# Peptides against a protein of PDB entry 7AE7, part 25

Target 1, 321 residues: chain A of PDB entry 7AE7
Amino acid sequence: KVYKDLREFLEVLEQEGQLIRVKEEVNPEPDIAAAGRAAANLGKNQPAVFFEKIKGYKYSVVTNVHGSWQNHALMLGLDKNTSTKDQFYELNRRWDKFPVPPNVVKREAAPCKENVIDKDINLFEILPLYRINEQDGGFYISKASVVTADPEYPDDFNKLNVGTYRIQVKDRDRVGIQALAMHDIAVQLEKAEAENKPLPIAITIGNNPLVTFMASTPVGYNQNEYEFVGALQDGVPMDIVKSDLYDHLYVPAGSEVVLEGHIIPRVRTVEGPFGEFPGSYSGARLQCEVKIDRITHRTNPIFENLYLGIPWTEIDYLMAL

## One batch from the design tools (peptide; made by RFdiffusion4, then SolubleMPNN)

Design b1_p10_6_s1 (from b1_p10_6, 5 letters changed)
Fold by OpenDDE base, seed 1:
Parts: C-alpha cells; sequence; structure tokens
Structure b1_p10_6_s1 (fold): chain B 321 residues (1-321), chain A 10 residues (1-10)
C-alpha cells in the first residue's frame, strides 16, 4: 500500500489498532504529553495518539505516528506484525530502486493549497502549539520536513534538500531553526549569507510518513529525498507541488500545513532549551531565524508533532532503520 | 478517553 498523505496513513493506523483517538477536549499542557507517555507505556505496540479537540485551538494534533515497529511496517505497506528483520530487508530491497522521480501536480490538485494565509500571519491560529517537555524554552515544531535548495543551482532538482530540523516558535510569524554545519541546509544557507540574501524555505508539517522518514534520513547532497520516497514506495512516485512563493521549491502535495518564508541572512537569535531525550536538554544557543511570509494548509489541518517520552522514543524508531 | 488511556498506563 502507498499513502498519498498523513490522513491515509492515520486511517490505516486506526484500522490496524495502532491509533488512539482522544475525542474529548484536552488541555495542550500537560494532557498531550501525558497521553503520549501513557500510550508509550502500553507496551511494544505503541499507537499513535490523535487529539481531536484542544482547548484554545481550532485544530487537531497527532503524535507518535512513527512510534513503533508496527507503525513502521504499516508505513512500508507491510503487515503490522512484520519482523524488524523483514522490514529491514524490504527497505533495503526498495532502496535499490532509487531514483524514482516524483510527480509534479498542479496547484489546484494539491490538498496543501486548500487554504491560504498571506497576511496577519499567526502560527498559533494554525498549529495547536504546546510544550513537548515541561522544561522546554518554548513551543517546538519537531517533525517538519524542511525544504530548501542550493541558491547557486536553484534549478538542480538533485540539490533540493528535504530535512528534519529542530524548530522553535519565536513569534506569530517567526521560527528559530537549528541548522548545524553537518546539515545540507547549512551549506545552502552559507551560500545565501555570503551574498547577504535570504534563503527561501518551506517548512512542511503532516506529510506522507515516508517523506517524514526520508527527511530524518541523511542522504547525499546531490540526492533528492523525494526520489527515495518513490523508491520506498516500491517504485510508485510521490506527488509534489510547486511552492507558492518560490518556483524552485517543491513541497509534498498532501502536506497538512506549509509554512513558506525565508531564513533571515546573518541573523542569529536565542533558541532552546529543548528536551531532545528524556532527562537531556540541549542548552540555549544562537540559531537561525525564519520569517514566515505565507501559509498554505488543508482544511482542518492536523499538526503532526514528535512524541518525546520514555525510550524507545519516536526518534529512536525513525533512526533505527 | 484521556482518562481511560491514563488509567491503562498505570
Amino acid sequence: as target 1 above (321 residues)
Amino acid sequence: SLDELLAKSQ
């Protein structure tokens, strides 16, 4: 089975008993984190947790989407009881199908384009933001697939980067992003900053689970993550669409939310702390700042965010394959 | 429910 978007995957998770739906209104804090920890304590078959109603917000949250081997099997379109060994075998078999180029769909065919916000941007109106960990220095977007390109080679699709980075909400229309020197985004940002130019960026939230998986998987600078998604879909191309602001940036057609903007050149602001692992906080650091210039989103967008709790955490599963 | 989920985790 191949998934067009997060919603198709969540439907399968629910059908397979790998999703808990919380229908009553919850408080963003501490209920989301508490429920995630509770779900993690149910044993090895850790379900996703979907919160339909969040006090003070309009939209829903889902956590722990990749939080078990069963969820990983289902992501690959396998039986949920497929062994880790067989999952690894199948992943490697499909990896050899790289590259599988994506389909570029028209704007009118892309669900991520259903709604547009181009003025008075307020991230808090679109994303039910909460502290993931009690000691976090703010609200984090921890499971976004961030799209950037090489500013010297904007038309080289092989240099289009889709990565996962720690993102702290700084203001209604500002986020801090952790671009480490080892990340492809840092190479691209260095080129832009050398000319004192903004780096175009699209921060995509709530994707096809294989997009999220590949965005968390390091690949070569001249390899496109979308072409690996097609490989992992056993040769079925994924659907992408051109961003609204930039002709050279492509986003998953099915993204729940797309934050389009730019990294402000030569600006660094305080970001953190963030609890990356239980009992381990990365300290506050100076990080890049993104201005959000446009939002596109699906109707009733789902905020997919990382579950961080008792090991094995969702990140441990994302990195284990 | 949230309460049921919390109760099952104890």
Scores: peptide ipSAE 0.241, ipTM 0.869, DockQ to the pose 0.033
Fold by OpenDDE base, seed 2:
Structure b1_p10_6_s1 (fold): chain B 321 residues (1-321), chain A 10 residues (1-10)
Amino acid sequence: as target 1 above (321 residues)
Amino acid sequence: SLDELLAKSQ
């Protein structure tokens, strides 16, 4: 089975008994993190947790989407009980199908374009933000697929990067992003900053689970993560759409929320601390800052965020293969 | 429910 978006995957998780739906109103803190930890403690079959109602917010949250081997098997369109060995075998078999170019769909056909916010941007109105860990220095978007291009070669699709980065909310229309030197985004940012130019960026939230998987998987600088998604879909292309602000940036057509903006050149602000693992906090650091200039989103967008609480975390599953 | 989920984790 191939998934067009997060919603199709969540439906399968629910059908397979791999999603807990919390229907009552919860407090963003501590209930979301507490429920995630509780789900992780239910044993080996760690389900996703979907929160329908969050106090003070309009929209829903889902966590722990990649939080088990069962969820990982289902992501690959395999039987829920497929062994880790067989999942690895199948992943490697499909990897050899690279490249599988994505389909570029029209704006009108892309669910991520259903709604637009282009003025008075407030991230708190569109995302049910919460502290993941008690000692976090703020609210994090921890499971976004971030799209950037090479500013010297903006039309080179092979240099289009889709990566996962730690993102702290800094203001209504600003986020801090951790762009480490080992990431492709850092190479692209360095080129933009050399000319004192903004780097165009699209931060995509709530994607096809294989997009999230590939955004967390290191690939070559001249390899496009979307072409691997098609390979991992056993040769079925994924659907992408042009961003609204930038002709050279393409986002997943089915994204729940797309934050379009720019990295401000040569600006660094305090970001963190963030608890990446239980008992391990990365200290406060000076990081890049993104201004959000436009938001597009699906009607009733789902905020997918990473579960971080007890081992095994979603990161462990995303990095295990 | 949230309470049932929390109770099962204890």
Scores: peptide ipSAE 0.276, ipTM 0.884, DockQ to the pose 0.034
Fold by OpenDDE base, seed 3:
Structure b1_p10_6_s1 (fold): chain B 321 residues (1-321), chain A 10 residues (1-10)
Amino acid sequence: as target 1 above (321 residues)
Amino acid sequence: SLDELLAKSQ
């Protein structure tokens, strides 16, 4: 089984008994985090949790999508009871199929383009934002696939980077992003900032689960994560579409939300704290700031966010393979 | 329900 988007994957998770649907209205805090902890404590099953109604918001949230070995098996299109050993074997077998180039679809064929916001941007109207941890310094987007390119080689598709970074919401149209020196985005940002130019960025939320997996998996600077997604789909290309603002940035065609904008050159603002691990907060640091200039989204967009808590957490599963 | 989920985790 290959998934075009998050929605197709959530349907399979629900059919396989790996998704709990909460139909009643919940409070963003503490109910989302509490339900995530509860799901993680169910032992081996560890289902995703889908919240249909969130008090004060219009749209839904899903958490713990990658939160179990069963969910990982299903992500690979395998039987949910496939052993970790067999999942690892199949992952490695498919990895050798790299590169599998993506299909570039037309704008009209891309679900992520169904709605556009280009004026009076307010992230709180599109994303049901909440504190993941009680002591977080703000609201985080913790499971985004962030698309950037090399400013010196914007037309080199092999240098297009799709990565996962810590993103704090700063204002209605501003986010902080943690671009550490070990990240490919930091190399690209350094080149832009050397010329005092903005770095174009697309922050994509609610993707095909293999996109999210590859965005969390380190690859070479000259390797495209989308070409690995095709490999992990056993040779089936994924669908991408050109961003609205930038000819050189491509986003997953099925993304629930796409935040298009730029990293402001040579600006650093306070970001954090964030509870990355239980009982450990990374201190507040000066981090990059992104201006959001345009949003595209599917009708009734689903906000996919990371579950963080007592191990094994969703991040532990994403890093274990 | 959320309450049922929370109860099963305890």
Scores: peptide ipSAE 0.275, ipTM 0.882, DockQ to the pose 0.033
Fold by OpenDDE base, seed 4:
Structure b1_p10_6_s1 (fold): chain B 321 residues (1-321), chain A 10 residues (1-10)
Amino acid sequence: as target 1 above (321 residues)
Amino acid sequence: SLDELLAKSQ
């Protein structure tokens, strides 16, 4: 089975008993984190947790989407009870199908384009933001697939990077991004900043689970994550669409929310602290700042965010491969 | 419900 978007995956998770739906209104803090911890404690088959109603917000949140081996099996379109060994075997078999080029769909065919916000941008109106950890220095978007390109080779699709980075909300239309030197985005940013130019960026939230998986999987600088997604879909291309602001940036056609903007050159602002692991807070650091210039989103967008509460977090499943 | 989820985790 191949998923076009997060919604198709969530439907399967729910059908397979791997999603808990919270229908009552919750407080973003502490209820989301508490429920995530609770779900992690349900044993080996940790479900996703979907919050339909969040106090003070219009839209829903889902957490722990990749939070178990069962969810991982389902992501691969396998039986939820597929052994870890067989999942790895299948992953490796499909990996060898790289590259599988994506399909570029028309704007009108892309669900992520259903709604546009190009003025009076307020992230809090679109994303039910909350502190993931009690001591976090702010609200984080922790499971975004961030799209950037090489500013020297913007038309080289092989240099298009889709990565996962720590993103702190800084203002209504601004986010901090942790671009570490080891990440491909840092190479691209360095090139842009050398010329004092903005780096175009698309921060995509709520994707096909294989996009999120590949965004968290290190690949070569000249390898496109979307072409791996097609490989992991057993040779079925994924659907991408051009960003609205940038012809050279492509986003998943099915993204729940796309934040289009730019990294402001040579600006650094305080980001953090963030609890990356239980009991381990990264200190506050000066990090890059993104201005959001345009938002596109699906109607009733789902905010997919990472669960980080207890050992064997969602990150461990994303990084264990 | 949230309460049911929390109760199952205890």
Scores: peptide ipSAE 0.297, ipTM 0.890, DockQ to the pose 0.034

Design b1_p10_6_s2 (from b1_p10_6, 5 letters changed)
Fold by OpenDDE base, seed 4:
Structure b1_p10_6_s2 (fold): chain B 321 residues (1-321), chain A 10 residues (1-10)
Amino acid sequence: as target 1 above (321 residues)
Amino acid sequence: SLDELLKKSQ
């Protein structure tokens, strides 16, 4: 099975008993994190947790989407009871199908374009933001697939980068992003900043689970993550759509939320602390700042966020394959 | 429910 979006995957998780739906209104803190920890403690079969109602917010949150081997099997369109060995075998077999170019769909065919916000941007109206860890210095978007391009080669699709980065909400229309030197985004940002130009960016939230997986998987600078998604879909192309602001940026057609904007050149602001691992807080650092200029989103967007509680965390599963 | 989930984890 191939998934067009997060919603199709969540439906399968629910059908397979791999999703807990919390229908009662919850407090963003501490209930989301507490429920994530609880789900992680249910043993080997860690379900996703879907929160339908969050106090003070309009929309839903889902966490632990990649939080188990069963969820990984289902992500690959396999039986949920597929052994880890067979999952690895299938992953490797499909990896050899690279590249599988994506389909570029029309704007009117892309669910991520259902709604547009181009003025009075307020991230808190779209995303049910909360502290993931009790000691976090703010609200984090921890499971976004961030799209950037090489500013010298904007039309080179092979240099289009889809990565996962730590993103702290800084204001209604601003986020901090951790662009480490080892990441492709840092190379692209360096080129933009050399000319004192903004780096175009699209921060995509709530994607096809293979997009999220590939965004968390290191690939070569001249390899496009979307072409790996097609490979991991066993040769079925994924659907992408052109961003609204930038002709050279493409986003998953099915994204729940797309934050389009730019990294402000040569600006650094305090980001953190953030609890990346249990008992380890990364100190506050000067990080890049993104201005959000436009939001597109599905009706009733689902905020997918990473669970970073007690091991095993989603990141452990995302890196294990 | 959240309460049921929390109870199952204890």
Scores: peptide ipSAE 0.306, ipTM 0.892, DockQ to the pose 0.034
Fold by OpenDDE base, seed 2:
Structure b1_p10_6_s2 (fold): chain B 321 residues (1-321), chain A 10 residues (1-10)
Amino acid sequence: as target 1 above (321 residues)
Amino acid sequence: SLDELLKKSQ
């Protein structure tokens, strides 16, 4: 089975007993984190947790989408009881199908384009933001697939990067982003900053689970993550659409929310602390700042965010494959 | 419910 978007995957998780739906109104803090910890304690088959109603917000949250080997098996379109060994075998078999180029769909066919916000941008109106860890220095978007290109070769599709980065909300229309030197985004940012130019960026939230998986998987600088998604779909291309602001940036057609903007050149602001691992906080550091210039989103967008709190967190499963 | 989930985890 192949998934077009997060919603198709969540439907399968629910059918397979791998999703808990909370229908009652919850407080963003502490209830989201508490429910995530509770779900993680239910045993080895850790379900996703979907919150339909968040107090003070209009939209829903889902956490722990990749939080078990059963969820990983289902992500690959396998039986949920497929062994870790067989999942690795199948992953490696499919990896050899790279590259599988994506389909570029028309704007009218892309669910991520259903709604547009181009003025009075307020991230808090679109995303039910909360502190993941009690001691976090702010609200984080921890499971976004971030799209950037090489500013010297903007039309080279092989240099289009889709990565996962730590993102702190700084203001209504600003986020901090951690661009580490080992990531492809840092190479692209260095080129832009050398010329004192903004780096175009699209921050995508709530994707096909294989997009999120590949955005968290290091690949070569001249390899496109979307072409690996097609390989991991056993040769079925994924659907992408051109961004609204930039002709050279493409986003997943089914994204729940797309934040389009730019990294401000040579600006660094305080970001953190953040609890990356249970009991481990990265200190506050000076990080890059993104201005959000446009938002596109699906009707009733789902905010997918990372579950953190118990050893063998969702990030451990994303890095284990 | 949230309460049922929290109780099952204890």
Scores: peptide ipSAE 0.281, ipTM 0.884, DockQ to the pose 0.033
Fold by OpenDDE base, seed 1:
Structure b1_p10_6_s2 (fold): chain B 321 residues (1-321), chain A 10 residues (1-10)
Amino acid sequence: as target 1 above (321 residues)
Amino acid sequence: SLDELLKKSQ
């Protein structure tokens, strides 16, 4: 089984008993985090949790999508009871199929383009934002696949980077992003900042689960994560589409939400704290700031966000492969 | 429901 988007994966998770649907209206705090912790405590077969209704917001949240070995097996299109060993063997077998180039679809064929916001941008109208941890310094987008390119080689598709970074909401149309020196985005940002130019960026939320997986998996600077997604799909290309603002940035065609904008050159603002692990907060630091200039989204977009509760967390599973 | 989920986790 190959998934075009998050929705197809959530359908399979639900069919396989790996998704809990909360249909009643919940408070964004503390109910989302409480329910995530509760789901994590159900044992080894930790389900995703889908919140249909959130008080004060229009749209839904899903968490813990990658939160179990069963979910990882299903992500690979395997039986949910496939052993971790067999999952690893299958992952490695498929990895050797790299590169599998993606299909570039037309704008009209991309679900992420169903709706556009190009003025009066307010992230709070699109994303049901909440504090993941009680002591977080703000609202975080913790499971986005962030797309950037080399500003010196914008047409080199092999240098297109899709990564996962810590993102704090700073304002209605601004986010802080943690671009560490070891990340490919930091190399690209350094080049842009050397010329005092903005770095084009697309922050994609709610993707094909293999996109999210590859965005969390380090690859070479000259390797495209989308070509690994195709490999992990056992040779089936994934679908990508051009961003609206930038011809050189491609986003997953099925993304629930795409935040298009730019990293402001030579600006650093306070970001944090964030509870990355239970009882461990990374302190407040000066981080890069992104201006959001355009949003595209699916109708009734699903905000996929990371569950950070008692181990094993989604991060533990994403890093274990 | 949320309450049912919370109860099952106890």
Scores: peptide ipSAE 0.249, ipTM 0.872, DockQ to the pose 0.033
Fold by OpenDDE base, seed 3:
Structure b1_p10_6_s2 (fold): chain B 321 residues (1-321), chain A 10 residues (1-10)
Amino acid sequence: as target 1 above (321 residues)
Amino acid sequence: SLDELLKKSQ
């Protein structure tokens, strides 16, 4: 089984008994985090939790999508009861199929292009934002696949980077992003900032689960994460589409929300704190700032975000294989 | 329901 988008995966999770649907209106705080903790405490078979209605917001949230070995097996299109050993074997077998180039689809064929916001941008209108941890310094987008390119080689598809980075919402049209020196995005940003130029960026939310998996998996600077997604789909190419603002950036065709913009050169603002692990907060730091210039989104977009309340968390599963 | 989920996790 191959998934085109998050919605196809959520349908399978629900069919397999690996998704809890909350139909009643919930408070974003503390109910989302409380439900995530509750799901994590159900034993080894932690389900995803889908919230249909959130007080003060128009759209839905899903959390704990990658929160179990069963969900991980289903992500690979395997039986949910596939052993961790067999999942590891199959992942490694498929890894050797790299590269599998993606299909570039037309704008009209990409679900992420159904709606456009190009003025009066307000992230709070499109994303049901909440504090993941009680002591967080703000609202975080913790499960985005962030697309950037090498500004010296914008047409080199092998240098297109899809990574997962800590993102704090700073204003209606501003986010802070943690671009550490060890990340490929930091190399690309350094090149842009040397010329005092903005770095084009697309922050994609609610993706094909293998895109999210590969965005959290370190690969070589000259290796494209989308070509690994095709490999992990057992040789089936994934679908990508050109971004609206940039000819050289490609986003997953099925993304729920795409935030297009730029990293402001040589600007650093306070970001944090964030509870990356239970009981441990990374302190406030000066981080990069992104201006959001355009949003594209599916009709009734689903905000996918991480659950971080109790180990094993989604991060542990995403990093374990 | 959310309440049922919270009760089952205790």
Scores: peptide ipSAE 0.284, ipTM 0.884, DockQ to the pose 0.033

Design b1_p10_6_s3 (from b1_p10_6, 6 letters changed)
Fold by OpenDDE base, seed 2:
Structure b1_p10_6_s3 (fold): chain B 321 residues (1-321), chain A 10 residues (1-10)
Amino acid sequence: as target 1 above (321 residues)
Amino acid sequence: SLDELLAKAQ
């Protein structure tokens, strides 16, 4: 089984008993985090949690999508009871199929292009934002696949980076992003900042689960994460579409929300704290800032966000394979 | 329901 988008995966999770649907209106805080913790405590088969209605917001949230070995097996299109050993074997077998180039689809064929916001941008109107942890310094987008390119070689598709970074909402149209020196985005940002130029960026939310997996998996600077997604799909290419603002940035065709903008050169603002692990907060630090210039989104977009709060969080599963 | 989910986690 191959998934085009998050929605196809959520349908399979629900069919397999690996998704809890909360239909009643919930409070963003504390109910989302509380329900996530509750789901994690249901035992070894931790389900995703889908919130249909959130007080004060128009759209839905899903958490804990990668929060179990069963969900990982299903992500690979395997039986949900496939052993961790057999999942590793299959992952390694498929990895050898790299590279599998993606299909570039037309704008009209990409679900992420169904709606456009190009003025009066307000992230709170499109994303049901909440504090993941009680002591978080703000609202985080913790499961985005962030697309950037090498500003010296913008047309080199092998240098196109798709990564997962800690993103704090700073204003209606601004986010802080943690670009650590070990990340490919930091190399690209350094090149842009040397010239005092903005770095083009697309922050994609609610993707095919293998895109999220690969965005969280370190690869070589000259390796494209989309070509690994095709390999992990057992040789089936994924679908990408050109961004609206930038000819050299491509986003997953099925993304629920795409935030297009730029990293402001040589600007650093206070970001954090954030509870990355239970009982561990990374302190407030000066981080780079993104201006959001355009949003595209699917009709009734689903905000996929990371579950955090109990050992063996989604991040542990994303890093374990 | 949310309450049923929370109750199972206690």
Scores: peptide ipSAE 0.245, ipTM 0.869, DockQ to the pose 0.034
Fold by OpenDDE base, seed 3:
Structure b1_p10_6_s3 (fold): chain B 321 residues (1-321), chain A 10 residues (1-10)
Amino acid sequence: as target 1 above (321 residues)
Amino acid sequence: SLDELLAKAQ
């Protein structure tokens, strides 16, 4: 089985008994995090948790999508009871199919383009934001696939980077992003900042689960994550679409939300703290700031966010393969 | 309660 988007994957998770649907209205805090912890404590069968109604917000949240070996098996289109060993074997077998180039679809065919916000941007109207950890310095987008390119080689598709980075919401139309020196985005940002130019960025939320997986998996600077997604789909290309603001940035066609904007050159603002690991808060640091200039989103967008708690957490599963 | 929410969840 290959998934076009998050919604197709959530349908399969629900059919396989790997998704809990909460239909009653919940409080963003502490109910989302508490339900995630409860799901993680259900033993080996850690389901995703889908919240249909969140107090003070219009749209839904899903968490713990990658939170179990069963969910990982289903992500690969395998039987949910496939052993970790067999999942690893199949992952490696498919990895050798790289590269599998994506399909570029027309704007009109891309679900992520159903709605546009280009004025009076307010992230709180689109995303049901909450504190993941009680001591977090703000609201985090923890499971976004962030698209950037090399500003010296904008037309080189092999240098298009899709990565996962810590993102703190700073204002209605601004986010902080942690671009560490070891990340490909930091190399691209350094080139832009050398010329005092903005770095174009697309922050994509609620993707095909293999996009999220590859965005969390380090690859070579001259390797495109979308071409690995096609490999992990056993040779089936994924669908991408051109961003609205930038001709050189491509986003997953099925993304629930796309935040298009730019990293402001040579600006650093306070970001954090964030509870990355149980009992471990990264201190407040000066980090990059992104201005959001345009949002595209599916009708009734689902906010996919990372579950963080006691091991094994969703992040541990994403890093284990 | 969270337990009640989980019990009511499908």
Scores: peptide ipSAE 0.230, ipTM 0.870, DockQ to the pose 0.033
Fold by OpenDDE base, seed 4:
Structure b1_p10_6_s3 (fold): chain B 321 residues (1-321), chain A 10 residues (1-10)
Amino acid sequence: as target 1 above (321 residues)
Amino acid sequence: SLDELLAKAQ
């Protein structure tokens, strides 16, 4: 099984008994985190948790999408009971198929383009934002696949980076991003900032689960994560579409939400604290700031966010293979 | 329900 988007994956998770649907209205805090903790305590088969209604918000949240080996097997299109060994074997077998170039689809064929917001941007109207951890210094987008390019080689598709970075919401149209020196985005940002230029960025939320997986998986600077997604799809290309603002940035065609904008050059603002692990808060740091200039989104967008509430977090499954 | 989920985790 190959998934075009998050929705197809969530449907399979639900069919396989690996998704809990909460239909009643919940409070963003503490209910989302509490439910995530509860789901994580349901034994080894930790389900995703889908919240249909969130008080004060229009749209839904899903958490713990990658939160179990069963979900990971299903992500690979395998039987949910596939052993970790066999999952690893299959992942490695498919990895050797790299590169599998993506299909570039037309704008009208991309679900992420169903709706456009180009003025009066308010992230709170699109994303049901909440504190993931009680002591977090703000609202985080923790499971976004962030698309950037090398500003010296914007047309080199091999240098297109799709990564996962900690993103704090700072204002209606602004987010802080943690670009650490070890990340490819930091290299690209350094080049942009050397010239005092903005770095184009697309922050994509609610993707094909293999996009999210590859965005969390370190690859070489000259390797494209989308070409690995195609490999992990056993040679089936994924669908990408051009961003609206930038011809050189491609986003997953099926993304629930795409935040298009730029990293403001040489601006640093306070970001954090954030509870990356239970009992481990990163201190507040000066981090980069992104201005959001355009949003595209699916109708009734699903906010996929990372669950971090227990020692074996969703990130541990994303990084385990 | 949320309550059912929370109850199952206890």
Scores: peptide ipSAE 0.306, ipTM 0.891, DockQ to the pose 0.034
Fold by OpenDDE base, seed 1:
Structure b1_p10_6_s3 (fold): chain B 321 residues (1-321), chain A 10 residues (1-10)
Amino acid sequence: as target 1 above (321 residues)
Amino acid sequence: SLDELLAKAQ
């Protein structure tokens, strides 16, 4: 089984008993985090939790999508009871199929383009934002696949980077992003900042689960994560679409939300703290700031966000494969 | 429901 988007995966999770649907209206805090912790306490078969209605918001939240070995098996299109050993075997077998180039679809064929916001941008109108941990310094987007390119080689598709970074919401149209020196985005940003130029960025939320997986998996600077997604799909290409603002940035065609903008050159603002692990907070730091210039989104977009309540967390599973 | 989920986790 191959998934075009998050929605197809959530459907399979629900069919397999690996998704809990909360239909009643919940409070963003503390109910989302409490329900995530509750789901984690159900044992090893930790389900995703889908919140249909969030008080004060229009749209839905899903969490714990990658939160179990069963969910990882299903992500690979395997039986949910596939052993960890057999999952690793299959992952390694498929990895050798790299590269599998993506399909570039037309704008009109991409679900992420169903709606556009190009003025009066307010992230709070699109994303049901909440504090993941009680002591977080703000609202985080913790499971985004962030697309950037080499500003010196914008047409080199092999240098297109899709990574996962810690993102704090700073204002209606501003986010802080943690671009560490070890990340490919930091190399690209350094080149842009040397010329005092903005770095084009697309922050994609709610993706095909293999996109999220590959965005969290380090690859070489000259390797494209989308070509690994195709490999992990056992040779089936994934669908990508050109961003609206930038000819050189491609986003997953099925993304729930795409935040297009730029990293402001040579600006650093306070970001954090964030509870990356239970009882472990990364302190406040000066981080890069992104201006959001355009949003595209699916109708009734689903905000996929990370669950961090109790080990094993989604991060532990994403890093274990 | 949320309450049922919370109750199962106890």
Scores: peptide ipSAE 0.226, ipTM 0.860, DockQ to the pose 0.034

